# Peptides against a protein of PDB entry 3KDP, part 74

Target 1, 230 residues: chain A of PDB entry 3KDP
Amino acid sequence: PFLIFIIANIPLPLGTVTILCIDLGTDMVPAISLAYEQAESDIMKRQPRNPKTDKLVNEQLISMAYGQIGMIQALGGFFTYFVILAENGFLPIHLLGLRVNWDDRWINDVEDSYGQQWTYEQRKIVEFTCHTPFFVTIVVVQWADLVICKTRRNSVFQQGMKNKILIFGLFEETALAAFLSYCPGMGVALRMYPLKPTWWFCAFPYSLLIFVYDEVRKLIIRRRPGGWVE

## One batch from the design tools (peptide; made by RFdiffusion4, then SolubleMPNN)

Design b2_p15_2_s3 (from b2_p15_2, 7 letters changed)
Fold by OpenDDE base, seed 2:
Structure b2_p15_2_s3 (fold): chain B 230 residues (1-230), chain A 15 residues (1-15)
Amino acid sequence: as target 1 above (230 residues)
Amino acid sequence: SKVEEVRENLEWLLS
């Protein structure tokens, strides 16, 4: 999120403190849960490695956990971010390069995509309105990501939800998201304004799409072992 | 206001 903020010069989609909360509060337990996946999961089934040539940690597993999952989560968050801003008159293309004027408190006539002028206070309100949904979207997308990443080849429908640690992690991160979204003072403390319950569902179509895509991918892998899609 | 100040300082530090 911060990288895109710098490169695209868009309004800040998520505060750094909130990002830290994701890393330490929401991602930690799920990441641990993946290490304790059920023995029936194929993702933890690996051949013994040569300690002289092979790293003990599966680099491919790490790349999936920290690379691909993180990118998918960020994409989901940005999707929600752009939806919120678009609903408030700021189309994605208009946000590019807007940060300089957006963050200038002395400019009170920043125009949206439809020519409506926004004061600094109004802009900051809409910016902070994005923070909580962005965070929640990450959590919601993470539900799907964690479920699909517990195995590489087996369908989620075949593997099932048997990992109690994973289930606990899902509840924990959801509870944290709810706490940060609805606890009084979070707007001041974390720039996370209260979230309307409807925004919890904003990421669901995106999560479903990823879920379907992964199931199709796994189906192809099962039919053609060793294929390039693995 | 104090919490906001601390947050801003922390965000600056972490950025």
Scores: peptide ipSAE 0.005, ipTM 0.297, DockQ to the pose 0.030
Fold by OpenDDE base, seed 5:
Structure b2_p15_2_s3 (fold): chain B 230 residues (1-230), chain A 15 residues (1-15)
Amino acid sequence: as target 1 above (230 residues)
Amino acid sequence: SKVEEVRENLEWLLS
């Protein structure tokens, strides 16, 4: 997200608090999941033909899969961001390169895609309105991870503990998202303005995408055991 | 306190 912000020079899609919540909250669940999956791979003593190379390959494959899921999550967040800004008159193409003028407090006549002029205060309200739904989108997309973990053949024996940890983690993330989204004063204190409940549903297509992606990946692995997609 | 410190640092970096 930060890289896209720099490269595209768009208004900041994520606030500092949102970034912290992702780093401290959402990223812990995958890390725990990976730790348990590694433990399972060690228990399922498939005699690695070559222990060093096979462990490295498996770790690389897992890391790539999680990296790809993370990219899909980010795309979901950005989708929500662009939808909100578009509803407020800023089409995605118009946002490219707009950051400099957007963040300048002395420019009070930034035009949207329809020629409406926005004051600095108005722009910041819209920006802060985007911070919350971006985070919420990430949380909603992570719900798909529960289903992914439950359907992993290699994780059947650890499904119980893994599911409890994941469910607890997702509950905490959801509770945090609700707190940040709806508690009074969060807009002023944390730059996270209240979110309309309808925006929670904006992430559902991306949750489905992650689910489909994982099922396709599993299907490929089943058809080609030992392939690079494991 | 550490979270607040990180927040302040990130706000500075993003400002």
Scores: peptide ipSAE 0.007, ipTM 0.337, DockQ to the pose 0.024
Fold by OpenDDE base, seed 1:
Structure b2_p15_2_s3 (fold): chain B 230 residues (1-230), chain A 15 residues (1-15)
Amino acid sequence: as target 1 above (230 residues)
Amino acid sequence: SKVEEVRENLEWLLS
């Protein structure tokens, strides 16, 4: 997310503090849960680890967990970011290169895609309005991602929700998202304005899409082992 | 494998 911020020179989609909340609050328990998850037989290079004694996790599983989840989370977050800004008059193409003027407090006439002028305060409000739903989107996407990354080949429906630590992680990150979204003072403390409940659903179509995509991918892998889709 | 390669590239870009 931060690289896109730099490269595209767009308004900051997710604050540093929020990123830290994700890294420390939402990713920790899921990561631990994956360490104790039973690996798929084709990924496992040795006898399944004993969760009480062995902490060794397959590097490929770790790569899938951190790499793919992180990528998909970023995509989901940016999707929500662009939706929010578009609803407020800023189309994605208009955001390119806008950061310099956006962050300048002395410019109070930044125009949106429709010619409406925005004061610095108004711009910061809409920017900070993006932070919370971006975070929530990541959480919602994680629900799907954590489920789908349990296996590379098997369907989620075959694997099930057996890991209680993962389930706990889902509740923990959801509770954190609710806390950050609705607790008074979060707008000042974390630059996360309160979230309308409807924004929780913004990520659901995306989560469904990635879920379907992954299931289709896995289906293809099962039908064509060693194919290019792997 | 190609999908994974694309994902890795996208991951880098989005990090």
Scores: peptide ipSAE 0.005, ipTM 0.220, DockQ to the pose 0.019; fails the geometry check
Fold by OpenDDE base, seed 3:
Order: structure tokens, then C-alpha cells, then sequence
Structure b2_p15_2_s3 (fold): chain B 230 residues (1-230), chain A 15 residues (1-15)
């Protein structure tokens, strides 16, 4: 999210504190889950044929899968971001390169896609309105990951611990999202304005997308037996 | 004020 902010020079899609919450919460829980999955695999499987090579291959596959899922999550967040800005008059194409003028407090006549002028204060309100929904979108997409994990048939035993860790992590993320979204003063303290409940549903299409993606992946794995299950 | 201070510090670290 922050990279796109810098590269595309768009208004800030996600607050720094929220980014920190993602980095420390959303990203760590999957990593821990993977670590436990590796540990369980090492305990339950007969001595690995080649402990060094098999571990490395599995770690690489897991890393790639995590990277792909993370990319889809980011896309979901950006979708929510673009929807909010579009509803406020800023079409995605108009946002490209707008950051410089957007962040300039001396420019109070930034035009949206429809010719409406926005003051600095108004622009910042819209920007801060995006922060919470972006985070919530990521959290909702994480829910899909839990469902996906439960539906994996080939690694039911490995999925047990993984699911417990994911469930705990999801609970933590959801509680954090609720706290950041609805606790009074968060708009001032963290620049995360309160979220309308409708925005929780904005992420559902992306949760479905991840579900479909995983089912397709599973189908491909089933058709190519002998490959490592990602 | 303390929360704002922490936020500003985090923004600086993440910038």
C-alpha cells in the first residue's frame, strides 16, 4: 500500500499506524502459522528424505503462496480505497500524480473528476476516511483464508494447528479492527475515522476471489499429483 | 497528546 502511494503519487490509502498493525498482526500470524506447520510436518512425517532440501523447497513454496495471497489482499484494500474516493468524486485515473497537490495545504482548490474544488481540510477528511476501510478490508479477506484452510483435504492434520493459530490471529485482527474503527477519538488520535458498517461488506467480493483462487489452485494440484502442496 | 506523539513518531519511523 505504501509503495503504491509513493510510486503512483496517489493520496495516502492507509495510515501509518494501520500499516504497523498489518505488519505486526496480519503478517505475523500467517508466518507463525507456517512455522508451526513446518514443525508439525517435521514431527509427524518420517525423517525427511533430505531435511535440508525438503525444508527449503517447502519454505519457498509457502513464501510464494503467501506472497500471492498478500498481493490479492492488497488489491482488495486498494479496491476499497478507490471506491471510497470515487464516491467522493475522485476517479482512479484522476488520482495518479495528485499527491503533490493533495498534500499541499496552500492549495485549496484541487479539483475532483467532476470539477468540484476541494479544500485541504476536505481532502484530508476523505483521505482519513479511507484508512479504516482499507484495514477492515484486509481483515475480512483474512477470514477467507480461514475458510480456505478448512477446506484443504490433503493436509488435514497439518491444518489443525494452523487453523487454531489463524483463528486466534483473526480474532485479534478483528478485535483490533473493531477497536480502531469504533473507539471514540481514533479519528483524531490515529487518523482513522469511524467506519460505516456497510464498508465491512465491501471486502466480500475479494474474499470470494481468494476462495476461488484457492479452489483453482487445489484443482491444479489434484491434476498434477506429486507436487508439493502449497 | 501522548497518542499523537506516538503516531508522529511512528510516521517518522515508517517514512
Amino acid sequence: as target 1 above (230 residues)
Amino acid sequence: SKVEEVRENLEWLLS
Scores: peptide ipSAE 0.000, ipTM 0.304, DockQ to the pose 0.027

Design b2_p15_2_s4 (from b2_p15_2, 10 letters changed)
Fold by OpenDDE base, seed 2:
Structure b2_p15_2_s4 (fold): chain B 230 residues (1-230), chain A 15 residues (1-15)
Amino acid sequence: as target 1 above (230 residues)
Amino acid sequence: SKVAQVRENMDWLLS
């Protein structure tokens, strides 16, 4: 999120403190839970054919999986961010390069995609309104990603939800998201304004799509072992 | 007014 903010010069989608909360609070338990779930699914119990090369390949695969999860989370968050800004008159293309004027306190006539002028205060309210839904969307996407990543090849329906650590992680991140979203003072402390409860469901269609995609992928892998999809 | 539109948008987001 922060890299896209710098590269595209868009309004800040997520505050630095909120990013730290994701990295240290929200992502920690889920990441641990994924490591335990993979161990339970016998993915790591397969004796390496070559202990040196297969260990390295496995570490690369794990690193790639975590990288992919992070990208999917960011995409989900940005989807919500762009939806909110578009609903307020700022189309995604119009946001490119807008940050300089957006963050300038002395410019009170920044135009949206429809020619409406926005004061600095109005822009900052909209910006801070994006922070909470972005964070919540990441958590909602994490629910799907954690469930998807339980197994490399097996369906979620075949493996089930037996990992207590994973379940605990899901509850912990959800509770943290609710706390940061609705606890009094979070708007001042973290620039996370409260959101309408319906925004919790904004990422659900996206989460469902990635879930279906991954289940189909796993089905193909099971039917065609050694294919390019693996 | 622009202010009214912003308020309406905020109310939609926050209510």
Scores: peptide ipSAE 0.018, ipTM 0.431, DockQ to the pose 0.366
Fold by OpenDDE base, seed 1:
Structure b2_p15_2_s4 (fold): chain B 230 residues (1-230), chain A 15 residues (1-15)
Amino acid sequence: as target 1 above (230 residues)
Amino acid sequence: SKVAQVRENMDWLLS
């Protein structure tokens, strides 16, 4: 997200605080939960044919898959960001190169795509309003990610939800998202302004996309064991 | 109009 911010010179879609909340608040418990998840019998109990090469190949494939998931998560966040800004008069094309004027506190007449002038304070409010749904989007997408990451080959429908720590993690990150989104003072303290509840649903297509992606991936793996898709 | 919608959204954001 931050790289796109720099490259496209758009208003910052995800603040430092939100990044920290993701890294420390949403990723830690899920990661621990997955570490304590019951081993998938077909993967975790299987000895590699070559402990050196097969381990490296598997790590690369896993890293690639998680990298792809991470990219989809980021795309989901950006989608939400662009939707919010577009609804507030800033079309995506208009945001390109706008950062310099956007971040200038002395410019109080930045025009949106419809000629409406925005003060610095107004711009910052809408910007920080985008930080919250970006975070929420990541959390919602992580719901799917956490569920799918329990297995390498088996469908989610076969594995189920048995890990209480994982369930706790899902509630914890959701509660944190709700707290950061709706608790008074979060806009001032954390630059995360309140979000309309409807924005939570903006992430659902991406959660579904992640789910479908993983199920298709796993289906391919089941049909073609030892393929590059693992 | 789109402008009216933007204003309404702004009012919500600033409320």
Scores: peptide ipSAE 0.017, ipTM 0.414, DockQ to the pose 0.690
Fold by OpenDDE base, seed 3:
Structure b2_p15_2_s4 (fold): chain B 230 residues (1-230), chain A 15 residues (1-15)
Amino acid sequence: as target 1 above (230 residues)
Amino acid sequence: SKVAQVRENMDWLLS
């Protein structure tokens, strides 16, 4: 998210502190949960690790948790970000290069895609309103992505939800998302303004899409082992 | 108009 902010010069989609909350508050438990995945999971392609004797986290698990999952989260977050800004008059193409004027407090006539003028205060309100649903979207995407990442070949319906640590992580991140979205003072502390409950559903189509796509991919892999889809 | 709809959406989002 921050990289795209710099390269495209768009309004900041997610605050740095919020990113830190994602890394520490939402990604840690899921990352650890992968180390405790059952033997039926093909993610390690080996026997389950003994948590007392074996390394808890390896390069593969780190790559899955912080690399692959992070990329999917960013895509989901940006989807929600662009939806919200488009509904407020800023089409995605119009956001390119807008940051300089957006962040200038002395410019109070920044135009949206429809010729409406926005004051600095109004722009910052809508920006900070985007931070919360971006974070929530990451959590909602994780509901699907963490589950599909458990295996490379097996369906979620075949693998099941046996990893209690993963289940706990899903509840924890959901509780954290609710806390950050609705606890008083988060707008000042984290630049996360309160979110209407309806925005929780914005990521659902995206989560469903990636879930269905991954299940289809896995189905193809099961029917044609060693194919190009692996 | 699209402008009116955008303002309505903004007000809804920020309310």
Scores: peptide ipSAE 0.016, ipTM 0.448, DockQ to the pose 0.537
Fold by OpenDDE base, seed 4:
Structure b2_p15_2_s4 (fold): chain B 230 residues (1-230), chain A 15 residues (1-15)
Amino acid sequence: as target 1 above (230 residues)
Amino acid sequence: SKVAQVRENMDWLLS
């Protein structure tokens, strides 16, 4: 997200606080899931022909899968960001290169895509309104990751432990998201303004995409055991 | 119109 912010020179999609919350909260779930997938793989591969090579390959494949999921999550966040800005008059094309003027507190007549002028204060309200739903989008997309973990037909017992830890992580992330989104004073303290309930639904298509992605991945693995998608 | 909707959203956001 920060790289796209720099490259595209768009208004900041994620605040520092939001980034910290993602790093401390949401990134733990994939990390935990990865650790458990490695453990499951180690248990299932009782007699690897080459334990060292197979372990390394499996770690790379798992890392790649989580990398892809992370990319989908980021896309979901950016989608939500663009939707919110578009609903408030800033079409995606108009945002390109706008950062310099957007962040300039002395410019109070930045035009949106419809010719409306926005003061610095108004622009910052819109920007901070994007921070919360971006975070929420990541959390909602991570719900799909938990469902995926539940549907992985690996050992039911290992899935059970994974599911408990993942469910707990999800609960923490959701509670954090709710706290940051709706607790009084968060807009002032953390620059995370409350979001409309409708914005929670912006993440659902991407959650579905992750679900479909994983099901397709699983289907490919089943049809081609030992393939690169495992 | 889209403009009217954007204005309404802006007003809501700024309220």
Scores: peptide ipSAE 0.194, ipTM 0.826, DockQ to the pose 0.686

Design b2_p15_3_s1 (from b2_p15_3, 11 letters changed)
Fold by OpenDDE base, seed 1:
Structure b2_p15_3_s1 (fold): chain B 230 residues (1-230), chain A 15 residues (1-15)
Amino acid sequence: as target 1 above (230 residues)
Amino acid sequence: DELKKKLEEIREKSR
């Protein structure tokens, strides 16, 4: 998100504090939960044919898969960001190169796509309005990510949701998202303004996309053992 | 509530 912010010169879609909340707040418990997850029986029982080459290949493939998932997460966040800004009069094409004027507190007549003038305060409110749903989008997408991380080969439906710690992690992550989204003062403290509950659903298509992506990937692995998708 | 009001005002302005 930050890289796209720099490259496209758009208003910051996700604040630094929000990023820290994701990395340190929402990801910690889920990561710990995975340590307690019962390893897939197939993973535990399968020895690599060649410990050096097969391990390296698997690590690369896993890295690529999670890299792709991360890209989908980012796309989901940016989609939500662009929808919110468009709803507030700023079409995506108009946001390109707008950052300099957007962040200038002395410019109080920045025009949106419809010719409306926006004060600095108004712009910052809409910007910070994007931070919360971006964060929530990441959380919702992470639900799918956490679930798919449970297995390497087997479907989520086969492995099930037996890890209570993972469930607790999902709950904690969701509770934190709700707290940051709706607790009074979060706009001032963390630049996370209240979010309409309907915006939680904006992330669901991307969460589903990640889920489907992983299930398809796993299906391919099951049908073609030792393939490049593994 | 004040923030929500401001946000709604912004949304109305942008329509």
Scores: peptide ipSAE 0.022, ipTM 0.600, DockQ to the pose 0.737
Fold by OpenDDE base, seed 5:
Structure b2_p15_3_s1 (fold): chain B 230 residues (1-230), chain A 15 residues (1-15)
Amino acid sequence: as target 1 above (230 residues)
Amino acid sequence: DELKKKLEEIREKSR
């Protein structure tokens, strides 16, 4: 998110505090949940190969997959960001290069895509309004990520949702997101302003995309064992 | 509630 922020010179889509909340709040329980996940049924059937080369290749492939998932998460967040700003009069094309004027407190006449002038305070309110749904979008996408990480090769439909800790992690993450989004004072303390409940649904297409991506990947692995996607 | 009100006011102006 920050790289795009710098390159495109757009208003900040995600605040530092929200990033910290993701790193400290939403990732901890899921990581623990994965440690308690049951082994896949087919892992024990795999023949040992060259431990040095195969380990390195597998680590690279896993890293690539997680990198791709991270990109999809970021895209989901940015999508929500652009939709909210567009709803408030700032079309995506107009946001390019706007950061400098946007962040200047002495400029109180920044125009949106429709010629409406925005004060600094108004701009910051709408910016911080984007932080919350960006965060929530990440959480919703992480639901899919957590579910798909439960298995390496087997479909989610085959493995099932047996890990109670994983389920707890999903609820904890969601509860944290709701708390940060709607608890009184969060707007002042964390610059996470209240979000309309409808914005939770903006992330669903991307969550679905991750799910489909992983299922397709796993399907390919099952059909072509030893391929480059494993 | 105050934040919600402010947001609605901003949205009304931006539409």
Scores: peptide ipSAE 0.020, ipTM 0.602, DockQ to the pose 0.768
Fold by OpenDDE base, seed 3:
Structure b2_p15_3_s1 (fold): chain B 230 residues (1-230), chain A 15 residues (1-15)
Amino acid sequence: as target 1 above (230 residues)
Amino acid sequence: DELKKKLEEIREKSR
């Protein structure tokens, strides 16, 4: 998010402190929970790994996790960001290069896509309004990511949701998101202004997309063992 | 509550 902020020269979509909350707060417990997931039903039917040739984490898995799923997650966050700004009169195209004027406290007549002038204070309120839903979108997408990471080959429907620690991790992540989104003072401390609860649902299509994508991928792996999709 | 009110005011102006 911060890189896109710099490259596209758009208003900051997500604060750095909020990013730290994601990295340290929302990601840790879910990640640990995966260590307690039950083995896949077919794990003992697989040949042992060759320690000379096989790695626990290969480049293909890294590429899949951080390249594909991570990109979908980022796109979800930015989509929510652009929707909010568009709802407030700033179309995505208009945001390109706007940061310099946006962040200038002495410019109180920045025009939106419809010619409406915005004061510095108004712009900052809108900017900080975007931080919360961006964060919430990431959390909601992480639900799907965590669920799909339970297995490499079996469908979630086959493996089930038996890991109570994973479920706890999902609730903890959600509770943290709710706390950061709605607790008084978060607007000042984290530049996360409260949002309408409806914005939580904005991320659901992306969570569904990740879920469907992974289920299809796993289906292909089951039908074509040893294929390039694995 | 004050922040919510300000946000609502901005949203109303943006419509």
Scores: peptide ipSAE 0.018, ipTM 0.583, DockQ to the pose 0.709
Fold by OpenDDE base, seed 4:
Structure b2_p15_3_s1 (fold): chain B 230 residues (1-230), chain A 15 residues (1-15)
Amino acid sequence: as target 1 above (230 residues)
Amino acid sequence: DELKKKLEEIREKSR
């Protein structure tokens, strides 16, 4: 998200504190759950194939898959960001290059896509209104990632213990999202303004996309063992 | 609540 912010020179979609909350609060538990899942899968499926080459290939495949999932997550967040800004009069095309004027507190006549002038305070309210939905979108998309991780293992019995960790991770992420979104004072402290419940659903298409992507990937792996998609 | 009201006011002025 921050890289796109710099490259496209758009208004900041997420605050630094919110990004830290995502990285430390939401990404860590799934990452740990996945690490445990991989460790258990590696222990149970190790027929003595050459452990070094197969581990390296699997690590590369996992890193690529996570990179792609992370990219889809970012796209989901940006989609929510663009929808909110569009609803407030700023079309995506108009946001390109707008950051310099947007962040300048001395410019109080920034025009939206419809010619309406926005004061610095008004712009910052809209910007901070984007932070919470973006964060929540990432959390909801991470639910799909956790569910995908659950389905990567063929053994229903191995899924049992992992299911508890995954369910706990889902609960923790959801609780954190609810806390940051609705706790009094978070708007001032974290610049995360209260979220309308409808914005929780904005992430669902992207969660579905991740799910479909993973199922298609799994189908390709099953049909073409040893392919580049592994 | 005050921020929501301000946002609603901005949205109403933008329509």
Scores: peptide ipSAE 0.017, ipTM 0.570, DockQ to the pose 0.535

